# Designs tried in a protein design run: peptides against a protein of PDB entry 4PAS. Part 4

Target 1, 39 residues: chain A of PDB entry 4PAS
Amino acid sequence: SVNQASTSRLEGLQSENHRLRMKITELDKDLEEVTMQLQ
Target 2, 39 residues: chain A of PDB entry 4PAS as posed
Amino acid sequence: SVNQASTSRLEGLQSENHHLRMKITELDKDLEEVTMQLQ

## One batch from the design tools (peptide; aimed at target 1 E16 R21)

Design b1_p27_8_s1 (made by RFdiffusion4, then SolubleMPNN; from b1_p27_8, 13 letters changed)
Fold by OpenDDE base, seed 5:
Formats: sequence, structure tokens, C-alpha cells
Structure b1_p27_8_s1 (fold): chain B 39 residues (1-39), chain A 27 residues (1-27)
Amino acid sequence: as target 1 above (39 residues)
Amino acid sequence: MLKKIEEEKKGLLEKLKEVEEEIKKLE
């Protein structure tokens, strides 16, 4: 159904949202590490 | 290397905003 499709899409988007947030957090730590190493 | 990571982060932030907008439309 349309509702099922929307729910499945939402769940996919939510998982992607989480993945993106985690990756950004990792990059922030990488940036911190690189910055410290360059000093 | 620093600039590369910053650009990658910028890209991910942009993608995140797109995903969040789509989530909002479904809620």
C-alpha cells in the first residue's frame, strides 16, 4: 500500500540520517586529529 | 588532507539536510 511504501521509505531515510550523522562525527574526530598533528 | 576532509564533511552535511527534509515530508 501507499502507507507501507511511505513507511519503508521513512525507515530507509532514518537509517541514512543516522549513518550520515555518524560519519560526520567521525570526520570531526579526524579533523581534530589532523589539526593536532599539523601543529 | 585537512581541506579534503572538510570538503567531504561539507558534502555530507548537505546530503544530511536533504535527507532530513525528506523525513520531515513523511512525518
Scores: peptide ipSAE 0.649, ipTM 0.908, DockQ to the pose 0.958
OpenDDE base, seeds 1, 2, 3, 4: peptide ipSAE 0.648, 0.649, 0.648, 0.648; ipTM 0.908, 0.908, 0.908, 0.908

Design b1_p27_8_s2 (made by RFdiffusion4, then SolubleMPNN; from b1_p27_8, 12 letters changed)
Fold by OpenDDE base, seed 4:
Structure b1_p27_8_s2 (fold): chain B 39 residues (1-39), chain A 27 residues (1-27)
Amino acid sequence: as target 1 above (39 residues)
Amino acid sequence: KLEEIKKEKEGLEKELREVEKEIQELQ
């Protein structure tokens, strides 16, 4: 149904949102490490 | 390496904004 499709899309987006936030946090750590190595 | 990681992060932040926008539209 349309409602099921919208719910499944929202759940997928919420999972992707979490994945992206976690990856950005990892890159922030990588940036810190590289910045320290350049000092 | 620094600029490469910054560019990757900028890309992911753009994707995040689009995902968050679509989440808000579906809620």
Scores: peptide ipSAE 0.672, ipTM 0.918, DockQ to the pose 0.965
OpenDDE base, seeds 1, 2, 3, 5: peptide ipSAE 0.672, 0.671, 0.671, 0.671; ipTM 0.917, 0.918, 0.917, 0.917

Design b1_p27_8_s3 (made by RFdiffusion4, then SolubleMPNN; from b1_p27_8, 12 letters changed)
Fold by OpenDDE base, seed 5:
Structure b1_p27_8_s3 (fold): chain B 39 residues (1-39), chain A 27 residues (1-27)
Amino acid sequence: as target 1 above (39 residues)
Amino acid sequence: MLEQIQKEKQGLLEELEETEKKIKELE
């Protein structure tokens, strides 16, 4: 159904959103490490 | 290296914004 398709899409987007947030957090730590090494 | 990681992060932030927009449209 349309509702099922929308729900599945929402769940997919939420999982992608979470993945992106986690990757951004990882990059922030990488940036911190690189910054420290450059000092 | 620093600049490259910053650029990659900016790309991910843009993707995040798009996912958040689409999530809001479905809610």
Scores: peptide ipSAE 0.650, ipTM 0.909, DockQ to the pose 0.945
OpenDDE base, seeds 1, 2, 3, 4: peptide ipSAE 0.649, 0.649, 0.649, 0.649; ipTM 0.909, 0.909, 0.909, 0.909

## One batch from the design tools (peptide; aimed at target 1 I24 L27 T35)

Design b1_p28_1 (made by RFdiffusion4)
Pose (drawn by RFdiffusion4):
Structure b1_p28_1 (pose): chain A 39 residues (1-39), chain P 28 residues (1-28)
Amino acid sequence: as target 2 above (39 residues)
Amino acid sequence: KEELEEKLEEIKEEREEVLEELEENEEE
């Protein structure tokens, strides 16, 4: 059952990866919007 | 202006932290 645990770990890390990529997308938008507001 | 500069810096720091967390996640 450590094999199934390893598979679940990978899947969970993939889900975390997507969450972090989505957050970077949002932050890039925020950087642009604030940069436009400042300039 | 100063408040917007501070806000832009905070956003940049947060983005860097999220990129570090993504790197760590990819390594795991």

Design b1_p28_2_s1 (made by RFdiffusion4, then SolubleMPNN; failed a check: the pose's geometry; its pose is not in this set)
Amino acid sequence: EIEGLQSENHHLRMKITELEKKIEELKM

Design b1_p28_2_s2 (made by RFdiffusion4, then SolubleMPNN; failed a check: the pose's geometry; its pose is not in this set)
Amino acid sequence: ELEGLQSENHHLRMKITELDKDLEELTQ

Design b1_p28_2_s3 (made by RFdiffusion4, then SolubleMPNN; failed a check: the pose's geometry; its pose is not in this set)
Amino acid sequence: EIEGLQSENHHLRMKITELEKKIEELKQ

Design b1_p28_3 (made by RFdiffusion4)
Pose (drawn by RFdiffusion4):
Structure b1_p28_3 (pose): chain A 39 residues (1-39), chain P 28 residues (1-28)
Amino acid sequence: as target 2 above (39 residues)
Amino acid sequence: SELEEIKEEREEVLEELEENEEEIEELE
């Protein structure tokens, strides 16, 4: 059952990876919008 | 400033993403 645990770990890390990438997309939008506001 | 706060938050998220990608690579 440690094999199934490893598979679940990888799937969870993939879900976390997507969450983080989505957050970066948002932050890039925030950087642009604030940069436009300041300039 | 607000722009510096956003840049710091983005860097922290990039650091967490790098750590997460490294663990994914090791598992693969």

Design b1_p28_3_s1 (made by RFdiffusion4, then SolubleMPNN; from b1_p28_3, 11 letters changed)
Fold by OpenDDE base, seed 3:
Structure b1_p28_3_s1 (fold): chain B 39 residues (1-39), chain A 28 residues (1-28)
Amino acid sequence: as target 1 above (39 residues)
Amino acid sequence: SELERIKKEKQEVLKKLDEVEAEIKKLE
C-alpha cells in the first residue's frame, strides 16, 4: 500500500541517516588522528 | 594527501546527509 511504501521509505532513510552520521563521526576521528600525526 | 582525502570524503558524506535529512523531513 501507499502507507507501507512511505513507511518503508522513511525507515530506509532513517537507517541511512544513522549510517551517515556514524560515518561523519568516524571521519572526524580519522581527521583528528591524521592531523595529530602531521604535527 | 590522506588529510585532504578524508576532508573530501567528509564533505561528500555531509552532502548526502543533507539530502537524506531533507527527504526524511518531507515524509514527516
Scores: peptide ipSAE 0.702, ipTM 0.923, DockQ to the pose 0.956
OpenDDE base, seeds 1, 2, 4, 5: peptide ipSAE 0.701, 0.701, 0.702, 0.702; ipTM 0.922, 0.922, 0.922, 0.923

Design b1_p28_3_s2 (made by RFdiffusion4, then SolubleMPNN; from b1_p28_3, 12 letters changed)
Fold by OpenDDE base, seed 4:
Structure b1_p28_3_s2 (fold): chain B 39 residues (1-39), chain A 28 residues (1-28)
Amino acid sequence: as target 1 above (39 residues)
Amino acid sequence: SELEEIEKEKQGLLEKLNEVEKEIKELQ
C-alpha cells in the first residue's frame, strides 16, 4: 500500500541519515589528524 | 592534498545528508 511504501521509505532514509552522520563524524576525526600532521 | 580530498568528500556527504533530512521531514 501507499502507507507501507512511505513507511519503508522513511525507515530507509532514517538508516541512511544515521550512516551519513557517522561517516561525517569519522571524516571530521580524519581531518583533525591530517591537519595535525601538516603542522 | 589529502586534506582537500577529505574536505571534498565531507562536503558531498553533507549535501546528501541535507537531501535525506529534507525528505524525512516531508514524510513526517
Scores: peptide ipSAE 0.675, ipTM 0.914, DockQ to the pose 0.961
OpenDDE base, seeds 1, 2, 3, 5: peptide ipSAE 0.674, 0.674, 0.674, 0.674; ipTM 0.914, 0.914, 0.914, 0.914

Design b1_p28_4 (made by RFdiffusion4)
Pose (drawn by RFdiffusion4):
Formats: structure tokens, C-alpha cells, sequence
Structure b1_p28_4 (pose): chain A 39 residues (1-39), chain P 28 residues (1-28)
């Protein structure tokens, strides 16, 4: 069952990866919007 | 105030990039 545990770990990390990439997208938008507001 | 806000956003983005790097290493 350690094999199944490893598979679940990978899937969880993939999910976490997507969450982080979505957050970077949002932050890039924030950087642009604040940069436009400042300039 | 806006300059401070822009720096806060940049720090948060860097932190998220570090977390993504670590996560990519764990995936490998």
C-alpha cells in the first residue's frame, strides 16, 4: 500500500502545483494593475 | 502607499514562486 500512497502523493502535489500556478496568474494581474495605478 | 503595495505584491509573488519550485522538486 505504500505504492498507492506514492500515487496519491503525486496527485496531491499536482493539485497543489495548479493552485500555486493560479495564484501566480492572479499576482501577475495584480502587479500590472498596481503598476498602472502608480504610473 | 502604492509603491509599498507594489512591493508587497512582488514579495508575495516571490514566495509563491519559491513554493512552486519546491513543489516541482517534490513532483520530480
Amino acid sequence: as target 2 above (39 residues)
Amino acid sequence: ELEEKLEEIKEERQEVLEELEENNEEIE

Design b1_p28_4_s1 (made by RFdiffusion4, then SolubleMPNN; from b1_p28_4, 15 letters changed)
Fold by OpenDDE base, seed 5:
Structure b1_p28_4_s1 (fold): chain B 39 residues (1-39), chain A 28 residues (1-28)
Amino acid sequence: as target 1 above (39 residues)
Amino acid sequence: SLKEKLEQIKKEKEEVEKKLAEVEQQIA
């Protein structure tokens, strides 16, 4: 149904949002690590 | 080099942030 499609899309977007935010956290950690090594 | 790695990570983060903005815009 239309409602099911909308809900599924939202859930997919929310999942992706979480994944991307976690990736940023990992990248920030990597940035910190490399920065420390450069100093 | 470490400097190159740093810049690469920054570049990747920029791309991830861009995608995140797109996703968040779609959620909103």
Scores: peptide ipSAE 0.699, ipTM 0.918, DockQ to the pose 0.966
OpenDDE base, seeds 1, 2, 3, 4: peptide ipSAE 0.698, 0.697, 0.698, 0.698; ipTM 0.918, 0.918, 0.918, 0.918

Design b1_p28_4_s2 (made by RFdiffusion4, then SolubleMPNN; from b1_p28_4, 16 letters changed)
Fold by OpenDDE base, seed 2:
Structure b1_p28_4_s2 (fold): chain B 39 residues (1-39), chain A 28 residues (1-28)
Amino acid sequence: as target 1 above (39 residues)
Amino acid sequence: SLEEKLKKIQEEKEELEKKLAETEAQIA
């Protein structure tokens, strides 16, 4: 149904949003590590 | 090199942040 499609899309976007945030956090950790190594 | 790694991570992060903004815009 239209409602199911809409909710599924939202859930997909939310899950992707969360995934991206997690990856960014990981990269921030990597940046910190590399920066420390450069110091 | 470490400098290259740093640059690569920064570039990847920038791309991910762009995608994040896109998802947030679609959610809103």
Scores: peptide ipSAE 0.690, ipTM 0.923, DockQ to the pose 0.961
OpenDDE base, seeds 1, 3, 4, 5: peptide ipSAE 0.689, 0.689, 0.688, 0.689; ipTM 0.923, 0.923, 0.923, 0.923

Design b1_p28_4_s3 (made by RFdiffusion4, then SolubleMPNN; from b1_p28_4, 16 letters changed)
Fold by OpenDDE base, seed 3:
Structure b1_p28_4_s3 (fold): chain B 39 residues (1-39), chain A 28 residues (1-28)
Amino acid sequence: as target 1 above (39 residues)
Amino acid sequence: DLEKKLQEILKEKEELEKKLKEVEEQIA
C-alpha cells in the first residue's frame, strides 16, 4: 500500500541517517587522532 | 603524510555531511 511504501521509505531514510551520523562520528575520531599526531 | 590524511578525512566528512543534510531534508 501507499502507507506501507511511505513508512518503508522513512525507515530506510532513518537507517541511512543513522549510518551517516555514525560514520561522521568515526571520522571525527580519526580527525582527533591525526590532529594529535600532528601536534 | 599526516597533513594529507587530515585533509582527506575532512573532505570525506564534508561529503558525508552533504549526504546527511540531503537525507534529513528527505525525512523532513
Scores: peptide ipSAE 0.683, ipTM 0.921, DockQ to the pose 0.963
OpenDDE base, seeds 1, 2, 4, 5: peptide ipSAE 0.683, 0.683, 0.683, 0.683; ipTM 0.921, 0.921, 0.921, 0.921

Design b1_p28_6 (made by RFdiffusion4)
Pose (drawn by RFdiffusion4):
Structure b1_p28_6 (pose): chain A 39 residues (1-39), chain P 28 residues (1-28)
Amino acid sequence: as target 2 above (39 residues)
Amino acid sequence: ELEEKLEEIKEEREEVLEELEENNEEIE
């Protein structure tokens, strides 16, 4: 069952990867919007 | 105030990028 645990770990890390990439997309939008507001 | 807010956003983005790098290493 350690094999199944490894598979679950990878899937979880993939889900976490997507969450982080979505957050970077948002932050890039924030950087642009604040940069436009400042300039 | 806007400059401070922009720096906060940049710090948060860097932190999220570090967390993504660590996560990519764990995936590998």

Design b1_p28_6_s1 (made by RFdiffusion4, then SolubleMPNN; from b1_p28_6, 13 letters changed; failed a check: too like the target's own chain)
Amino acid sequence: DLEEKLEQIKKEKTELEKELEEVEQQIK

Design b1_p28_7 (made by RFdiffusion4; failed a check: the pose's geometry)
Pose (drawn by RFdiffusion4):
Structure b1_p28_7 (pose): chain A 39 residues (1-39), chain P 28 residues (1-28)
Amino acid sequence: as target 2 above (39 residues)
Amino acid sequence: TSRLEGLQSENHHLRMKITELDKDLEEL
């Protein structure tokens, strides 16, 4: 059952990876919008 | 195992990138 645990770990990390990449997309948008506001 | 370790390193790198971007926004 450590094999199934490893598979679950990978899937969880993939989910976390997507969450982080969505956050980067939001932050790139924030950087542009604030930059436009300041300039 | 290699894929698992690679994703852990990638997710850590992504968190560090988010911290940099938040700092840049605070400075702006």

Design b1_p28_7_s3 (made by RFdiffusion4, then SolubleMPNN; from b1_p28_7 with D22E D24K; failed a check: the pose's geometry)
Amino acid sequence: TSRLEGLQSENHHLRMKITELEKKLEEL

Design b1_p28_7_s4 (made by RFdiffusion4, then SolubleMPNN; from b1_p28_7 with T1N L4I; failed a check: the pose's geometry)
Amino acid sequence: NSRIEGLQSENHHLRMKITELDKDLEEL

Design b1_p28_8 (made by RFdiffusion4)
Pose (drawn by RFdiffusion4):
Structure b1_p28_8 (pose): chain A 39 residues (1-39), chain P 28 residues (1-28)
Amino acid sequence: as target 2 above (39 residues)
Amino acid sequence: REELEEKLEEIKEEREEVLEKLEENEEE
């Protein structure tokens, strides 16, 4: 069952990866919007 | 202006922290 545990770990890390990429997308939008507001 | 500059720096710092977390996640 350690094999199934490893598979679940990978899937969970993939879900975490997407969450983080989505957050970077949001932050890039924030950087642009604040940069436009400042300039 | 100063508040906006501070806010832009905070956003940059948060983005860098998220990129470090992504790197660590990809290594795991």

## One batch from the design tools (peptide; aimed at target 1 R9)

Design b1_p29_2 (made by RFdiffusion4)
Pose (drawn by RFdiffusion4):
Structure b1_p29_2 (pose): chain A 39 residues (1-39), chain P 29 residues (1-29)
Amino acid sequence: as target 2 above (39 residues)
Amino acid sequence: ELEEIEEEREEVLEELEENEEEIEELEEE
């Protein structure tokens, strides 16, 4: 069952990866919008 | 505000790098 645990770990990390990437997308938008506001 | 956003983005990039390294290690196993 450690094999199934390893598979679940990888799937969880893939989910976390997507969450982080979506956050970067948001932050890039925030950087642009604040840069435009400041300039 | 822009500086705070840049710090938050760096922190998220560091977390993403750590997460990608762990995914690569598990794929190599």

Design b1_p29_3 (made by RFdiffusion4)
Pose (drawn by RFdiffusion4):
Order: C-alpha cells, then sequence, then structure tokens
Structure b1_p29_3 (pose): chain A 39 residues (1-39), chain P 29 residues (1-29)
C-alpha cells in the first residue's frame, strides 16, 4: 500500500502545484494593477 | 509611498509563492 500512497502523494502535489500557479496569475495581475496605479 | 509599500508587499508575496512552487516541483520530480 506504500505504492498507492506514493500515487496519492503525486496527485496531491499536482493539485498544490495548480493552486500555486493560480495564485502567481493573480499576483501578476496585482503587480500590474498597482504599478499602473502608482505610475 | 503607500502604493510603493503595497507594490513591495505584492512582490514579496509573489517571490514566496514562487519558492513554494519550486519546492513543490522538486517533490513532484
Amino acid sequence: as target 2 above (39 residues)
Amino acid sequence: TELEEKLEEIKEEREEVLEKLEENNEEIE
């Protein structure tokens, strides 16, 4: 069952990767919007 | 000044998220 545990770990890390990438998309938007507000 | 501080805070948060993404990519590999 350690094999199934490894598969679940990978899937969970892929979910976490997407969450992080979605957050970077948002932050890039924030950087642009604040840069426009400042300039 | 308030907007400059906010822009720096956003940059810092982005960098922290990028570090977390790098660590996560290493664990996936």

Design b1_p29_4 (made by RFdiffusion4)
Pose (drawn by RFdiffusion4):
Structure b1_p29_4 (pose): chain A 39 residues (1-39), chain P 29 residues (1-29)
Amino acid sequence: as target 2 above (39 residues)
Amino acid sequence: LQEELEEIKEEREEVLEELEENNEEIEEL
């Protein structure tokens, strides 16, 4: 069952990866918007 | 606004560090 645990770990990390990529996308938008507001 | 832009850049860097660590663990698996 350690094999199934490893598979679940990978899937969970993939999910986390997507969550972090979606957050970078939102932050890049924030950086542009604030940059525009400042300039 | 400059202070807010610096806060946003720090937050982005922190998220990039967390993503790097996550990618390294994915590669190890």

Design b1_p29_4_s2 (made by RFdiffusion4, then SolubleMPNN; from b1_p29_4, 16 letters changed)
Fold by OpenDDE base, seed 4:
Structure b1_p29_4_s2 (fold): chain B 39 residues (1-39), chain A 29 residues (1-29)
Amino acid sequence: as target 1 above (39 residues)
Amino acid sequence: LEEELRKIQEELHELRKRLAEVEAEIARL
């Protein structure tokens, strides 16, 4: 149904949102480490 | 290290841009 397709799309976007936030957190830590090494 | 810094900054920029697109799409559903 249209509602099932919208729900599955939302679940996919929520999964991608979570993945992106986790990767941003990792790279923010890498950025901090490299910045500290340059100081 | 300056090149590594630049690469991380560029990757972060692209990831944050994609995150904003995903969040905007979530808000429309």
Scores: peptide ipSAE 0.703, ipTM 0.924, DockQ to the pose 0.934
OpenDDE base, seeds 1, 2, 3, 5: peptide ipSAE 0.702, 0.701, 0.702, 0.702; ipTM 0.924, 0.924, 0.924, 0.924

Design b1_p29_7 (made by RFdiffusion4)
Pose (drawn by RFdiffusion4):
Structure b1_p29_7 (pose): chain A 39 residues (1-39), chain P 29 residues (1-29)
Amino acid sequence: as target 2 above (39 residues)
Amino acid sequence: ELEEIKEEREEVLEELEENEEEIEELEEE
């Protein structure tokens, strides 16, 4: 069952990866919007 | 505010890098 645990770990990390990438997309939008506000 | 956003983005990039390294390690196993 450690094999199934390893598979679940990878899937969880892929889900976390997507959450982080989505957050980066948001932050890039925030950087642009604040940069436009400041300039 | 812009500096705070940059700091948060850097922190998220560091967490993403750590996560990608662990994914690659598991794929190599």

Design b1_p29_8 (made by RFdiffusion4)
Pose (drawn by RFdiffusion4):
Structure b1_p29_8 (pose): chain A 39 residues (1-39), chain P 29 residues (1-29)
Amino acid sequence: as target 2 above (39 residues)
Amino acid sequence: EEEKEELVAEHQHTLSDEELAEKLEELEE
């Protein structure tokens, strides 16, 4: 069952990767919008 | 399925593969 545990770990890390990448997309939008506001 | 995903998300960085396997078996029981 450690094999199945390893598979679940990889899937979980993939889900976390997507969450982080979505947050970067948001932050890039924030950086642009604040930069436009300041300039 | 959702509880499994939550369990894995909670423990995927802190438990070994053996400990995660035990937690997944407990969830299935």

## One batch from the design tools (peptide; aimed at target 1 L20)

Design b1_p30_4 (made by RFdiffusion4; failed a check: too like the target's own chain)
Pose (drawn by RFdiffusion4):
Structure b1_p30_4 (pose): chain A 39 residues (1-39), chain P 30 residues (1-30)
Amino acid sequence: as target 2 above (39 residues)
Amino acid sequence: ALTSRIEGLQSENHHLRMKITELDKDLEEL
């Protein structure tokens, strides 16, 4: 069952990876919008 | 190997968390 645990770990990390990449997309938008506001 | 894939993603997700911290700091400075 450690093999199934490893598979679940990978899937969880993939979910986390997506969450982080969506957050970076949001932050790139924030950087642009604040930069426009300041300039 | 499955373990190599897990370690690769752990390293990548750590790198992404650090990038988010940098971007938040840039926004705070702005």

Design b1_p30_4_s4 (made by RFdiffusion4, then SolubleMPNN; from b1_p30_4 with A1S; failed a check: too like the target's own chain)
Amino acid sequence: SLTSRIEGLQSENHHLRMKITELDKDLEEL

Design b1_p30_6 (made by RFdiffusion4; failed a check: a repeat of another design)
Pose (drawn by RFdiffusion4):
Structure b1_p30_6 (pose): chain A 39 residues (1-39), chain P 30 residues (1-30)
Amino acid sequence: as target 2 above (39 residues)
Amino acid sequence: ALTSRIEGLQSENHHLRMKITELDKDLEEL
């Protein structure tokens, strides 16, 4: 069952990876909007 | 192969968290 645990770990990390990449997309939008506001 | 992939994603996700911290800091400075 450590093999199934490893598979679940990978899937969880993939979900976390997506969550982080969506947050970067949002932050890039924030950087642009604030930069426009300041300039 | 599975372990190498998990380790690779852990490193990538750590790198992405650090990048988010940098971006938040840049936004605070602005």

Design b1_p30_6_s3 (made by RFdiffusion4, then SolubleMPNN; from b1_p30_6 with I6L D26K; failed a check: too like the target's own chain)
Amino acid sequence: ALTSRLEGLQSENHHLRMKITELDKKLEEL

Design b1_p30_7 (made by RFdiffusion4)
Pose (drawn by RFdiffusion4):
Structure b1_p30_7 (pose): chain A 39 residues (1-39), chain P 30 residues (1-30)
Amino acid sequence: as target 2 above (39 residues)
Amino acid sequence: EREELEEKLEEIKEEREEVLEKLEENNEEI
């Protein structure tokens, strides 16, 4: 069952990767919007 | 007002850096 545990771990990390990449997208938007507000 | 916006932009950049570090660590584990 350690094999199944490894598969679950990978899937979980893929879900965490996506969450982080969606947050970077938002932050890039924030950086542009604040940059425009400042300039 | 300008100084508050500059501070806010710096905070956003730090947060982005922290998220990229976490993504790198996650990519290495994957």

